# Ledger of designs, part 157: peptides against a protein of PDB entry 4LZF

Target 1, 155 residues: chain A of PDB entry 4LZF
Amino acid sequence: GGRLVVFPNGTRKELSADGQTVKVMFFNGDVKHTMPDQRVIYYYAEAQTTHITYPDGMEVLQFPNNQTEKHFPDGRKEITFPDQTVKTLHPDGREESVLTDGTIIQLNPDGSKVIQFNTGQREIHTADFKRREYPDGTVKTVYSDGRQETQYPTG

## One batch from the design tools (peptide; made by RFdiffusion4, then SolubleMPNN)

Design b2_p29_7_s4 (from b2_p29_7, 19 letters changed)
Fold by OpenDDE base, seed 2:
Structure b2_p29_7_s4 (fold): chain B 155 residues (1-155), chain A 29 residues (1-29)
Amino acid sequence: as target 1 above (155 residues)
Amino acid sequence: SAMEELIKQLKEREKKLEEELKKEEEALK
């Protein structure tokens, strides 16, 4: 059968009958589950936050406001905000946000910004210009010096 | 960020509690 150990400090440790699951109930109310797949689920009672660690080094944080953060072994972070926007932070410094309407916002390490709108339009922001690309192939560019250029589709 | 600091504090707390549990287990052996 399973085993329950109660320590003098009030912490409890429960082992499953097969020994594959360990549940620790700390004296402060925190709970740690070690699963058969070596996943560790830690619940922070005061913060009402769940922290999951995987054997490959992946970590998942679940906050009480429905925000979820995934920390990948490669250093990438993925944040799902309460509004269901997903922001990915890449190790190279690139940031990508996917909005619920399908719009994608990319921030590049060089400071440039690319917006892929759900309409199929694309907007590119650099230090030198702001460019709008339209689905029909039209491209409008406004340069930092005030110059404007329109490139029409070839047809 | 404030969130990063919170995460750090939570992880430090977890580590401390695990170390305390380890000491309790060693004391009972």
Scores: peptide ipSAE 0.237, ipTM 0.826, DockQ to the pose 0.938
Fold by OpenDDE base, seed 1:
Structure b2_p29_7_s4 (fold): chain B 155 residues (1-155), chain A 29 residues (1-29)
Amino acid sequence: as target 1 above (155 residues)
Amino acid sequence: SAMEELIKQLKEREKKLEEELKKEEEALK
């Protein structure tokens, strides 16, 4: 059978019969589950937040507002916001947001920004210009010096 | 960010509680 230990401070530790699962119920209401696969599930009672750690170094945080954060072993972070926008933070400093409408917003380490609209239009922001690319091949550029250029598709 | 600070606080709390449990276990040996 399993074993239950109750400590003087009120913390309880439950061991499965096979000894492979450990459940700690802390005196503050937090719960820690250690699974046979070495996954650890920690529940923060006051914050109503779940923290999962995996043997490979992956971490997952689940917040009460339905936000989820994944911390990958390679340093990448993936945040799913309550509105279901997914933001990826890359180790190189690149950030990518995928909106629910399919729009993709990329922030590059050099400070440039690229928006890929769901309409097929693309907008590029740099220190030197703002450029709009249209599905028909038309490209409109507004340069920082105020110059404007329109490039028409070949046809 | 506010979220990063929250995560930090939660992880610190977890660590503290684990250390307290370890002390309780050592005291019972």
Scores: peptide ipSAE 0.246, ipTM 0.830, DockQ to the pose 0.922
Fold by OpenDDE base, seed 3:
Structure b2_p29_7_s4 (fold): chain B 155 residues (1-155), chain A 29 residues (1-29)
Amino acid sequence: as target 1 above (155 residues)
Amino acid sequence: SAMEELIKQLKEREKKLEEELKKEEEALK
Protein backbone atom coordinates (compact mmCIF):
# COMPACT_ATOMS: atom_id res chain seq x y z
CA GLY B 1 0.00 0.00 0.00
CA GLY B 2 0.85 3.66 -0.24
CA ARG B 3 2.18 5.78 2.58
CA LEU B 4 0.71 9.00 3.96
CA VAL B 5 2.79 11.27 6.17
CA VAL B 6 1.22 14.23 7.93
CA PHE B 7 3.73 16.77 9.16
CA PRO B 8 3.30 19.04 12.19
CA ASN B 9 2.82 22.11 9.97
CA GLY B 10 -0.15 20.45 8.27
CA THR B 11 1.60 19.49 5.03
CA ARG B 12 0.79 16.00 3.80
CA LYS B 13 2.94 13.73 1.68
CA GLU B 14 1.47 10.72 -0.07
CA LEU B 15 3.68 8.08 -1.65
CA SER B 16 2.38 5.48 -4.06
CA ALA B 17 2.94 1.82 -3.27
CA ASP B 18 5.63 1.63 -5.96
CA GLY B 19 7.21 4.89 -4.74
CA GLN B 20 7.07 6.38 -8.27
CA THR B 21 4.33 8.92 -7.57
CA VAL B 22 4.60 11.52 -4.86
CA LYS B 23 1.77 13.86 -3.93
CA VAL B 24 2.48 16.74 -1.59
CA MET B 25 -0.46 18.70 -0.26
CA PHE B 26 0.99 21.81 1.31
CA PHE B 27 -0.63 23.47 4.30
CA ASN B 28 -1.58 26.47 2.11
CA GLY B 29 -3.60 24.29 -0.28
CA ASP B 30 -0.96 24.00 -3.01
CA VAL B 31 -0.46 20.54 -4.48
CA LYS B 32 2.66 19.05 -6.04
CA HIS B 33 2.60 15.81 -8.01
CA THR B 34 5.81 14.11 -9.05
CA MET B 35 4.99 11.56 -11.73
CA PRO B 36 6.81 8.38 -12.82
CA ASP B 37 7.79 10.11 -16.08
CA GLN B 38 9.54 12.78 -13.96
CA ARG B 39 7.12 15.54 -14.85
CA VAL B 40 6.14 17.72 -11.93
CA ILE B 41 2.65 19.14 -11.70
CA TYR B 42 2.27 22.01 -9.27
CA TYR B 43 -1.11 23.53 -8.51
CA TYR B 44 -1.12 26.98 -6.95
CA ALA B 45 -4.34 27.02 -4.96
CA GLU B 46 -4.73 30.76 -4.45
CA ALA B 47 -3.94 31.60 -8.08
CA GLN B 48 -5.79 28.52 -9.37
CA THR B 49 -2.85 28.01 -11.71
CA THR B 50 -1.23 24.77 -12.83
CA HIS B 51 2.49 24.62 -13.58
CA ILE B 52 3.90 21.54 -15.30
CA THR B 53 7.63 21.04 -15.64
CA TYR B 54 9.17 18.37 -17.82
CA PRO B 55 12.62 16.76 -17.57
CA ASP B 56 13.66 18.29 -20.92
CA GLY B 57 13.04 21.79 -19.56
CA MET B 58 9.60 22.29 -21.09
CA GLU B 59 7.21 24.24 -18.89
CA VAL B 60 3.46 24.62 -19.22
CA LEU B 61 1.34 27.11 -17.33
CA GLN B 62 -2.43 26.95 -17.24
CA PHE B 63 -4.22 29.97 -15.86
CA PRO B 64 -7.78 30.18 -14.52
CA ASN B 65 -8.82 32.48 -17.40
CA ASN B 66 -8.09 29.62 -19.84
CA GLN B 67 -4.78 31.10 -20.99
CA THR B 68 -1.99 28.58 -21.53
CA GLU B 69 1.71 29.32 -21.84
CA LYS B 70 4.31 26.88 -23.09
CA HIS B 71 7.97 27.62 -22.51
CA PHE B 72 10.15 25.50 -24.76
CA PRO B 73 13.74 24.53 -23.96
CA ASP B 74 14.96 26.47 -27.02
CA GLY B 75 13.58 29.70 -25.55
CA ARG B 76 10.44 29.80 -27.67
CA LYS B 77 7.21 30.72 -25.93
CA GLU B 78 3.74 29.82 -27.10
CA ILE B 79 0.76 31.60 -25.60
CA THR B 80 -2.77 30.41 -26.20
CA PHE B 81 -5.09 33.22 -25.22
CA PRO B 82 -8.62 32.72 -23.89
CA ASP B 83 -9.99 33.61 -27.36
CA GLN B 84 -7.84 30.77 -28.78
CA THR B 85 -5.42 33.08 -30.54
CA VAL B 86 -1.98 31.50 -30.48
CA LYS B 87 1.03 33.78 -30.15
CA THR B 88 4.53 32.42 -30.64
CA LEU B 89 7.54 34.35 -29.39
CA HIS B 90 10.72 33.18 -31.09
CA PRO B 91 14.22 33.49 -29.60
CA ASP B 92 15.25 35.74 -32.52
CA GLY B 93 12.60 38.28 -31.51
CA ARG B 94 10.07 37.32 -34.17
CA GLU B 95 6.47 37.14 -33.03
CA GLU B 96 3.69 35.28 -34.79
CA SER B 97 0.01 35.34 -33.97
CA VAL B 98 -2.46 32.90 -35.46
CA LEU B 99 -6.03 34.10 -35.15
CA THR B 100 -9.02 31.80 -34.98
CA ASP B 101 -10.06 32.83 -38.51
CA GLY B 102 -6.71 31.63 -39.88
CA THR B 103 -5.15 35.08 -40.21
CA ILE B 104 -1.45 35.09 -39.40
CA ILE B 105 0.28 38.20 -38.09
CA GLN B 106 4.06 38.25 -38.09
CA LEU B 107 6.11 40.90 -36.30
CA ASN B 108 9.75 40.92 -37.32
CA PRO B 109 12.71 42.12 -35.24
CA ASP B 110 13.31 44.95 -37.74
CA GLY B 111 9.85 46.32 -36.99
CA SER B 112 8.25 45.11 -40.19
CA LYS B 113 4.88 43.42 -40.07
CA VAL B 114 3.30 40.84 -42.34
CA ILE B 115 -0.35 39.92 -42.28
CA GLN B 116 -1.48 36.84 -44.14
CA PHE B 117 -5.24 37.12 -44.37
CA ASN B 118 -7.50 34.11 -44.54
CA THR B 119 -8.69 35.44 -47.94
CA GLY B 120 -5.26 34.86 -49.43
CA GLN B 121 -4.40 38.55 -49.39
CA ARG B 122 -1.15 39.59 -47.78
CA GLU B 123 -0.20 42.94 -46.32
CA ILE B 124 3.38 43.97 -45.69
CA HIS B 125 4.26 46.91 -43.46
CA THR B 126 7.74 48.42 -43.50
CA ALA B 127 9.20 51.76 -42.56
CA ASP B 128 9.00 52.77 -46.22
CA PHE B 129 5.67 51.38 -47.39
CA LYS B 130 2.52 49.40 -46.88
CA ARG B 131 1.90 46.80 -49.55
CA ARG B 132 -1.21 44.77 -50.26
CA GLU B 133 -0.89 41.65 -52.37
CA TYR B 134 -4.03 40.16 -53.87
CA PRO B 135 -4.64 36.56 -54.94
CA ASP B 136 -5.02 37.64 -58.59
CA GLY B 137 -1.48 39.00 -58.57
CA THR B 138 -2.39 42.66 -58.15
CA VAL B 139 -0.07 44.52 -55.81
CA LYS B 140 -0.87 47.91 -54.30
CA THR B 141 1.83 49.87 -52.55
CA VAL B 142 1.46 53.03 -50.50
CA TYR B 143 4.80 54.62 -49.77
CA SER B 144 5.61 56.72 -46.72
CA ASP B 145 5.88 59.81 -48.94
CA GLY B 146 2.25 59.36 -50.01
CA ARG B 147 2.98 57.93 -53.45
CA GLN B 148 0.77 55.04 -54.51
CA GLU B 149 1.56 52.35 -57.05
CA THR B 150 -0.55 49.56 -58.47
CA GLN B 151 1.07 46.66 -60.23
CA TYR B 152 -1.27 44.57 -62.33
CA PRO B 153 -0.80 40.87 -62.97
CA THR B 154 0.90 39.93 -66.20
CA GLY B 155 -1.72 38.00 -68.11
CA SER A 1 4.95 41.60 -18.18
CA ALA A 2 2.33 41.27 -15.47
CA MET A 3 2.11 37.58 -16.29
CA GLU A 4 5.86 37.12 -15.99
CA GLU A 5 5.81 38.76 -12.58
CA LEU A 6 2.99 36.51 -11.45
CA ILE A 7 4.91 33.44 -12.59
CA LYS A 8 7.96 34.63 -10.68
CA GLN A 9 5.94 35.09 -7.51
CA LEU A 10 4.37 31.67 -7.84
CA LYS A 11 7.74 30.00 -8.32
CA GLU A 12 9.11 31.80 -5.28
CA ARG A 13 6.18 30.56 -3.22
CA GLU A 14 6.76 27.00 -4.42
CA LYS A 15 10.42 27.21 -3.45
CA LYS A 16 9.56 28.48 0.02
CA LEU A 17 7.06 25.71 0.65
CA GLU A 18 9.52 23.08 -0.51
CA GLU A 19 12.15 24.46 1.84
CA GLU A 20 9.70 24.38 4.73
CA LEU A 21 8.80 20.78 3.91
CA LYS A 22 12.47 19.87 3.88
CA LYS A 23 12.87 21.38 7.35
CA GLU A 24 9.88 19.43 8.63
CA GLU A 25 11.29 16.21 7.21
CA GLU A 26 14.68 16.87 8.77
CA ALA A 27 13.13 17.60 12.16
CA LEU A 28 11.39 14.21 12.15
CA LYS A 29 14.55 12.25 11.50
Scores: peptide ipSAE 0.243, ipTM 0.831, DockQ to the pose 0.928
Fold by OpenDDE base, seed 4:
Structure b2_p29_7_s4 (fold): chain B 155 residues (1-155), chain A 29 residues (1-29)
Amino acid sequence: as target 1 above (155 residues)
Amino acid sequence: SAMEELIKQLKEREKKLEEELKKEEEALK
């Protein structure tokens, strides 16, 4: 069978019979599982938070409020909020949010913002203008100087 | 952010507990 070691400080370590799974129950109530696939699952008892580390360097945090954060080896971070909105933070400073309705909001390092609506409309915000692109090819632009322009589809 | 700070604290706690376990294991050898 497995092996249980109880340390003087109250920490307990359970080894599976095959030695491929290790469970550490720390004296503070935290639990660490080392799995056969080399992922490590740490549960913070007081914070009720789960921290998973993968051999490739990916980390996953699961919070008691149902928020999940994935930290990718490339420096990208993906946050799933309690409302199921998914926000991706890219190493280049770009941020993308996918709303539950399918709307995608992109914040670019240059300060521009792009909203891809679930209706197929797209809105582009720059320092110079706000532009709405419609599925029919119509484009409406409001420039920072107050000028407005409508571009109609050709053909 | 507050969340980032929390994550940092949690990771520090994990590290501390792992170090303590390592000490306990070494003491029992």
Scores: peptide ipSAE 0.245, ipTM 0.830, DockQ to the pose 0.933

Design b2_p29_8_s1 (from b2_p29_8, 16 letters changed)
Fold by OpenDDE base, seed 5:
Structure b2_p29_8_s1 (fold): chain B 155 residues (1-155), chain A 29 residues (1-29)
Amino acid sequence: as target 1 above (155 residues)
Amino acid sequence: SHMEEQIRKLKEREERNEAELAREEAALE
């Protein structure tokens, strides 16, 4: 059978009969599960938040508002917001957001920004210009000095 | 960020709980 240890402070530790699962119920209501696959599932009672730690160093946080954060061993973070927008933060400083409508927003380490609209239009922001690319091949550029250029598709 | 601070506080809470458990376990040895 399993084993239950009750500590003087009120914390309880339950071991499965096979010893592969450990459940700690802390005195403050937090719960820690150590699984056979060495995944650790921690529940913060007050915050109603679940924190999963994987043996490879990956971490997953699940918040009560339905936000989920994945922290990858390489330093990348992936945030799924309650509206199901997914934001990826890369170690190099690049950020990418994928909206539910299919729009993709990329922030580059150099400060440039690229928006890929679900319509097929793309907008590029740099220090020197703002450029709109249209599905038909038309490109409109507004330069920082106020100049405007329109390039029409060939053919 | 606010969220990063919250996560830090949660991790600190976990660490405190684990440290307290370790003390309780050591006291029973």
Scores: peptide ipSAE 0.479, ipTM 0.910, DockQ to the pose 0.883
Fold by OpenDDE base, seed 4:
Structure b2_p29_8_s1 (fold): chain B 155 residues (1-155), chain A 29 residues (1-29)
Amino acid sequence: as target 1 above (155 residues)
Amino acid sequence: SHMEEQIRKLKEREERNEAELAREEAALE
């Protein structure tokens, strides 16, 4: 069978019979599982949070409020909020949020913002204007100076 | 951010637990 080691400090280490799974139950209630696939599942008892680390360097955090954070090896972070909104933070500073209704909000490093609505409308925010693009090809622009322009589809 | 700080603290907790385990294991060898 497996092996159980109990340390003087109260930490317990359980080895599977095949040695491929290791479970450490720390004295403070935290639990670490090392799996055959080399992923490590750590449970923080006090925070009720699960932290999974993968051999490729990916990390997944699962919080008790149902928030999940994925930390990718490339530095990208993906946060799934309790409301199921998914926010991606890119290493270049770009942020993308996908709402549950399918709306996509992109924040660009240049300060511009793009909203792709589930209706097919797109709104672009820049320092110079706010522009709404409609599925029919109509484009409405409100410039920072207050000027408004409507561009109608050709053809 | 607040969350980043919390995550950092959790990682530090994990590191402390691992270090303590390593000490306990070394003491039994």
Scores: peptide ipSAE 0.478, ipTM 0.910, DockQ to the pose 0.888
Fold by OpenDDE base, seed 3:
Structure b2_p29_8_s1 (fold): chain B 155 residues (1-155), chain A 29 residues (1-29)
Amino acid sequence: as target 1 above (155 residues)
Amino acid sequence: SHMEEQIRKLKEREERNEAELAREEAALE
């Protein structure tokens, strides 16, 4: 059988019979599970938040509002918002958001923005212009000075 | 970031709990 230790402060520590699973129930309601695969699952009682840490350095946070954050060992962060939008923060400063409709929004470190619409249209925002690319090959550009250009597909 | 600060506070709470457990375990030895 397993072992249960109850400490004077009210914290409880439960060991599995094989000793590979440890459950700590802290006096403040927090719970920590150490699993045989070395992942640690911590539950913050007051915040109702779950924090999973993996041996490779991966971390996963699950918030009560249904937001999930993944922190990768390479420094990348992936946030799944309650609306199921997924935002990726890259170590190079690039940010990408994937909307539920399939639209992809990319923010680049230089301040430029690219929107790939689910319709196949693409919009590029720079300091100098906004450009819309259409699936038929038409390109419309509005420059910061107010000039507009339309380029028609060849062929 | 607001979220980063929240996460920091949670990790600090965890660290306090672990430290207290370590003290309790040492006192029973």
Scores: peptide ipSAE 0.477, ipTM 0.910, DockQ to the pose 0.883
Fold by OpenDDE base, seed 2:
Structure b2_p29_8_s1 (fold): chain B 155 residues (1-155), chain A 29 residues (1-29)
Amino acid sequence: as target 1 above (155 residues)
Amino acid sequence: SHMEEQIRKLKEREERNEAELAREEAALE
């Protein structure tokens, strides 16, 4: 059968009969589950936050406000905000946000910004210009000096 | 960031709990 150990400090350790699952109930209310697949599920009682650690090094944090953070072994982070926006932080410093309407916002390490609108329009922000690309092939550029340029589709 | 600091504090809390458990287990052996 399963085994329950109660330590002098009040921490409890429960082992399943097969020895594949371990549940630790810490004296401060935190709970740790070690699963047969070596996944560790840790619950922080005060913060009401769940932390899942996978054997490959992936980590998942679930916050009480419905925010979820995934920390990948390659250093990438994926944050799902309460509004269901998904932000990916890449190891190279690139950030990508996918909005619920399908709009994609990319922040590049060089400081440039690219917005792919759900309409098919694309906007590019650099230190030198703001450029709007339209689905018909029209490109409008506003330069930092106030100059404007329109490139029309070739047809 | 604020969130990174909170996560750090949570991990530190977990580490303290694990260290305390390890001490308790070692004391019973």
Scores: peptide ipSAE 0.477, ipTM 0.910, DockQ to the pose 0.887

Design b2_p29_8_s2 (from b2_p29_8, 20 letters changed)
Fold by OpenDDE base, seed 5:
Structure b2_p29_8_s2 (fold): chain B 155 residues (1-155), chain A 29 residues (1-29)
Amino acid sequence: as target 1 above (155 residues)
Amino acid sequence: SHMEEQIRKLRERQKENEELLREQEAALE
């Protein structure tokens, strides 16, 4: 059968009969599960946070406020906020947020910003201008010098 | 960020627990 080891400090280690599952209940209330697939599920008792580590280096953190963070082996992070907004942080410094209404906000490493609205409009922010692109092909640009231009679709 | 620091502290806590467990196991061998 299974095996239970109780250490002098109060930490407990439970092994399954096949030895493929290990549960450690630390003296401070933390719990570590090692699963047959080699994923590790760690629960931080005081923080009420679950931390899953996968053999490939993927990590998933689940916070008590319903925020979830995925840390990918390539350095990418994906954060699901309590409001269900998903923010992806790329290793190159690019950030993308997908709002619940379908709006996508991209922050580029050069400081430029692109907003793809759910209406099909697109807004581009650079150091030199803000530009709004409309589905009909109209483009409105406000330059940093205060100049405004409207480009109308041809045809 | 605040979250990065929190996660760092959690990782440290886990590491400390695992180290202490190793010490406890070694003492029983």
Scores: peptide ipSAE 0.523, ipTM 0.915, DockQ to the pose 0.861
Fold by OpenDDE base, seed 2:
Structure b2_p29_8_s2 (fold): chain B 155 residues (1-155), chain A 29 residues (1-29)
Amino acid sequence: as target 1 above (155 residues)
Amino acid sequence: SHMEEQIRKLRERQKENEELLREQEAALE
């Protein structure tokens, strides 16, 4: 019940019987699927990359090296690396990486860095100091001038 | 970045394919 159109340049267009699914096979090997929900699945033949676009502006790119990128309508990007590290790039310039061990690394627009270790320790890097916060409430700070300070927990 | 440039080139390729398809379809009307 579907329809196949073959264009002079060799591009082919397949329409489902209900007209809700369209498959275009381009002359260069690329393939475009338009789904009933208006999701578009595009395959780049040479790059072996799948690119999904959603009606709300969401985009998903799947690369042959097993990297996946999600581009959100708000400008946020989420990159899943081949090692399964997930990096989020926020519109405000903040970057957050979640490692496979649960460690979270945050890079802030002001250049500061925060590491939330899987042990519950937190490390804060600023222009003025490096600070380590421990689960027991102890805080150790090394300032840029070489000064060191320890804050002990109360309890 | 390298990846951003790669994605840009992919988007351009997709756009070119879609434009060419539209031209092919228009030529058959």
Scores: peptide ipSAE 0.519, ipTM 0.913, DockQ to the pose 0.856
Fold by OpenDDE base, seed 1:
Structure b2_p29_8_s2 (fold): chain B 155 residues (1-155), chain A 29 residues (1-29)
Amino acid sequence: as target 1 above (155 residues)
Amino acid sequence: SHMEEQIRKLRERQKENEELLREQEAALE
């Protein structure tokens, strides 16, 4: 059968009958579950946060405000905000945000920004210009010097 | 960021708990 060990400080360790699951209830209220698949589910009692660690190095944090962070072994991070916006931080410094309306915002390491609007319009921001691309093929560019250019689709 | 600091503190707390458990187990052996 299962076994329960109670330590002098009040920490409890419970082993399943098959030995595949370990539950530690720490004296401070934190709880650690080691699962048969070797994932560890840690609950921080004070922060009310769940922290899952996987054998491959993947980590998932779930916060009480409904924010979730995924930390991938390659250094990528994916943050799901309470409003359900998803932000991905890439190891190369690129950031991508997907808004709930379908808008995608990309921040590049060189400081450029690309917005793909849910309307099908695209906006490109660089040090030299802002460019708006329209679904009909029209392109409007506003340069940093104030010059404006419109390129019309070939009809 | 504030969140990165919070996560760091959580990781430290987990580590401390695990170290203390190891010490408690060793003391009973």
Scores: peptide ipSAE 0.520, ipTM 0.914, DockQ to the pose 0.878
Fold by OpenDDE base, seed 3:
Structure b2_p29_8_s2 (fold): chain B 155 residues (1-155), chain A 29 residues (1-29)
Amino acid sequence: as target 1 above (155 residues)
Amino acid sequence: SHMEEQIRKLRERQKENEELLREQEAALE
């Protein structure tokens, strides 16, 4: 059968009969499961947070406020907020947010911003201009010098 | 950030628990 070891400080270590699963119940209430696939499921009792680590270096954190963070081996992070907005942080500094209404907001390392609205309009922000692209092909640009330009679909 | 600091503290807590477990195991050998 399985094996249970109880340490003097109250920590318990339980091994499955096949030796493929290890459960550690720490004296402070934390729990660690090592699974046959070598993923580690750690539960922080006081923080009520679940932390999963995968052999490839992937990490998943689940917080009591319903926020979830995925930390990828390449340094990318994906955060699902309680409101179900999904934010991706890329190693190059690019950030993308997908809102529940389908709007996508991109922040680029160069400081530019792109908003893809759920209406089909797109807005581009740079140091030099703000540009609105409309579904009909109209493009309106407001330059930093105050000049405005409209490009019509017919050219 | 605040969240990054929280995660750091959680990692430290996990590390301390693992170190203490190793010490307990070594004492029984």
Scores: peptide ipSAE 0.517, ipTM 0.913, DockQ to the pose 0.861

Design b2_p29_8_s3 (from b2_p29_8, 15 letters changed)
Fold by OpenDDE base, seed 3:
Structure b2_p29_8_s3 (fold): chain B 155 residues (1-155), chain A 29 residues (1-29)
Amino acid sequence: as target 1 above (155 residues)
Amino acid sequence: SHMEELIKKLKEREAENLALLAEEEARLA
């Protein structure tokens, strides 16, 4: 059998019979589970948020609005928003968002932006121009000086 | 970031809970 300890302040500690699982139910409603695989699952009662810590340093946060954040040991962060958009923050400063329709938005550390549309069109934003590339090979560029250029595919 | 601040507060709350538990365990030993 397991063991249950009830402290005077109302905190409760439950130990499994094999000693591999520990559950602490704090007086303020928070709950901490230590699992046999060394995962730690912490539930914040007031914030209704779950925090999972893995032995390799991976962390997962689940918020009540259905947002999920993954914090990887290499410094990368992956955020799944309530609308199911997934945003990845890379240690080098690059940001990538994948929309539910398959559109990919990339923000580069130099400030440039690339949008890969689900239609196969691509848009590139730099300090000097905005460029739209079409699946047929047509390229339209609007330069910062107001000049517009269309490059037609070679047939 | 709003979320970063929230996460920080949550971690502080966890640390406080663990400290109080340690005190209770020490008092009853």
Scores: peptide ipSAE 0.481, ipTM 0.909, DockQ to the pose 0.867
Fold by OpenDDE base, seed 2:
Structure b2_p29_8_s3 (fold): chain B 155 residues (1-155), chain A 29 residues (1-29)
Amino acid sequence: as target 1 above (155 residues)
Amino acid sequence: SHMEELIKKLKEREAENLALLAEEEARLA
């Protein structure tokens, strides 16, 4: 059968009969659960937060406010906010946010910003201009000096 | 950030718990 160890400080350690599962219930209410697949589930009782660590280095944090963070082995982070916006932080410094309406906002390492609207319009922000691209091929550019330019689709 | 600090504190808490467990196990071995 399994084994239960109760330590003097109140921490309890439960081992499954097959030795594949280990559950530690700490005196402060935290719980560490090591699974047969080597996934480790840690529950922080006071913060009501769950931290899952996978053998490949993936980490998942689940917060009580419904925010979830995935930390990938390659350094990428994916944050699902309570409003269900998903923000991806790339190792190269690029950030991408996918809004619930399908709009995608990209922040590039060079400081430029690209917004892909759910309408099919695209907006590009640079130090020199803001540009709106329309599905019909029209492009409107507002330059930093205040000049405006409209480029009409070819054809 | 707030979340980064929180995560740091959580990991510290975990580390402390694990250290205490290790001490308990060592003491009882």
Scores: peptide ipSAE 0.478, ipTM 0.908, DockQ to the pose 0.883
Fold by OpenDDE base, seed 1:
Structure b2_p29_8_s3 (fold): chain B 155 residues (1-155), chain A 29 residues (1-29)
Amino acid sequence: as target 1 above (155 residues)
Amino acid sequence: SHMEELIKKLKEREAENLALLAEEEARLA
């Protein structure tokens, strides 16, 4: 059968009969659960936060405000905010946000910004210009010097 | 960021709990 160890400090350790499942209930209310698939689920009682560690190095944090963070082994982070916006932080410094309306916002390491609107329009921001691309092929550019250029679609 | 600091504190708390458990297990072994 399984085993239950109760330590003098109040921490409890429960082991399954096969030893594949281990549950530690710490004296401060935290819980560490090691699963047969080697996934470790840690619950921080005071913060009401769950931390899952996978054997491949992936980590998932679930916060009480419904924010979820995934930390990938390659250094990428994916944050799902309470409003269901998903933000991806790439190791190269690139950031991408996917809004609930389908809009995608990309922040590049060079400071440029690209917005893919749910309307099909695309906007590119650089140090030198702001450019709007329309679904019909029209492109409008406003340069930092105040010059404006419109490129009309060819058809 | 605020969240990064929170995560750091949580990991520190976990480490402390695990250290205390290790000490307790060693004492009873």
Scores: peptide ipSAE 0.478, ipTM 0.908, DockQ to the pose 0.885
Fold by OpenDDE base, seed 5:
Structure b2_p29_8_s3 (fold): chain B 155 residues (1-155), chain A 29 residues (1-29)
Amino acid sequence: as target 1 above (155 residues)
Amino acid sequence: SHMEELIKKLKEREAENLALLAEEEARLA
């Protein structure tokens, strides 16, 4: 059968009969659950936050405000905000946000910004210009000096 | 960020809990 150890400080350790599952209930209410697949589920009682660690190094944090963060082994982070926006932080400093309407916002390490609208329009922001690309092939550019240029679609 | 600071504190709390558990197990061995 399973085994339950109760320590003097109030921490409890429960072992499955096969030894593949370990549940530690700490004196402060935190819980660490090690699964047979070596996934570790840690619950922080005070913060009401769940932290899942996978054997490959993936980490998932679930916060009480419905924010979820995935920390990938390569250093990438994926944050799902309470409003269901998904933001990906890349190790190179690139950030990508996917809005619920399908709009994608990319922030590049060089400071440039690209917005892919759900309408198919694309907007590019650089230090030198803002450019709007339309599905029909029209491109409108507003340069930092105030000059405006329209490129019409080629047939 | 606020979340990064929170995560740091949580990890510290976990580390403390694990250290205390190790001490308890060592004491009873």
Scores: peptide ipSAE 0.480, ipTM 0.908, DockQ to the pose 0.875

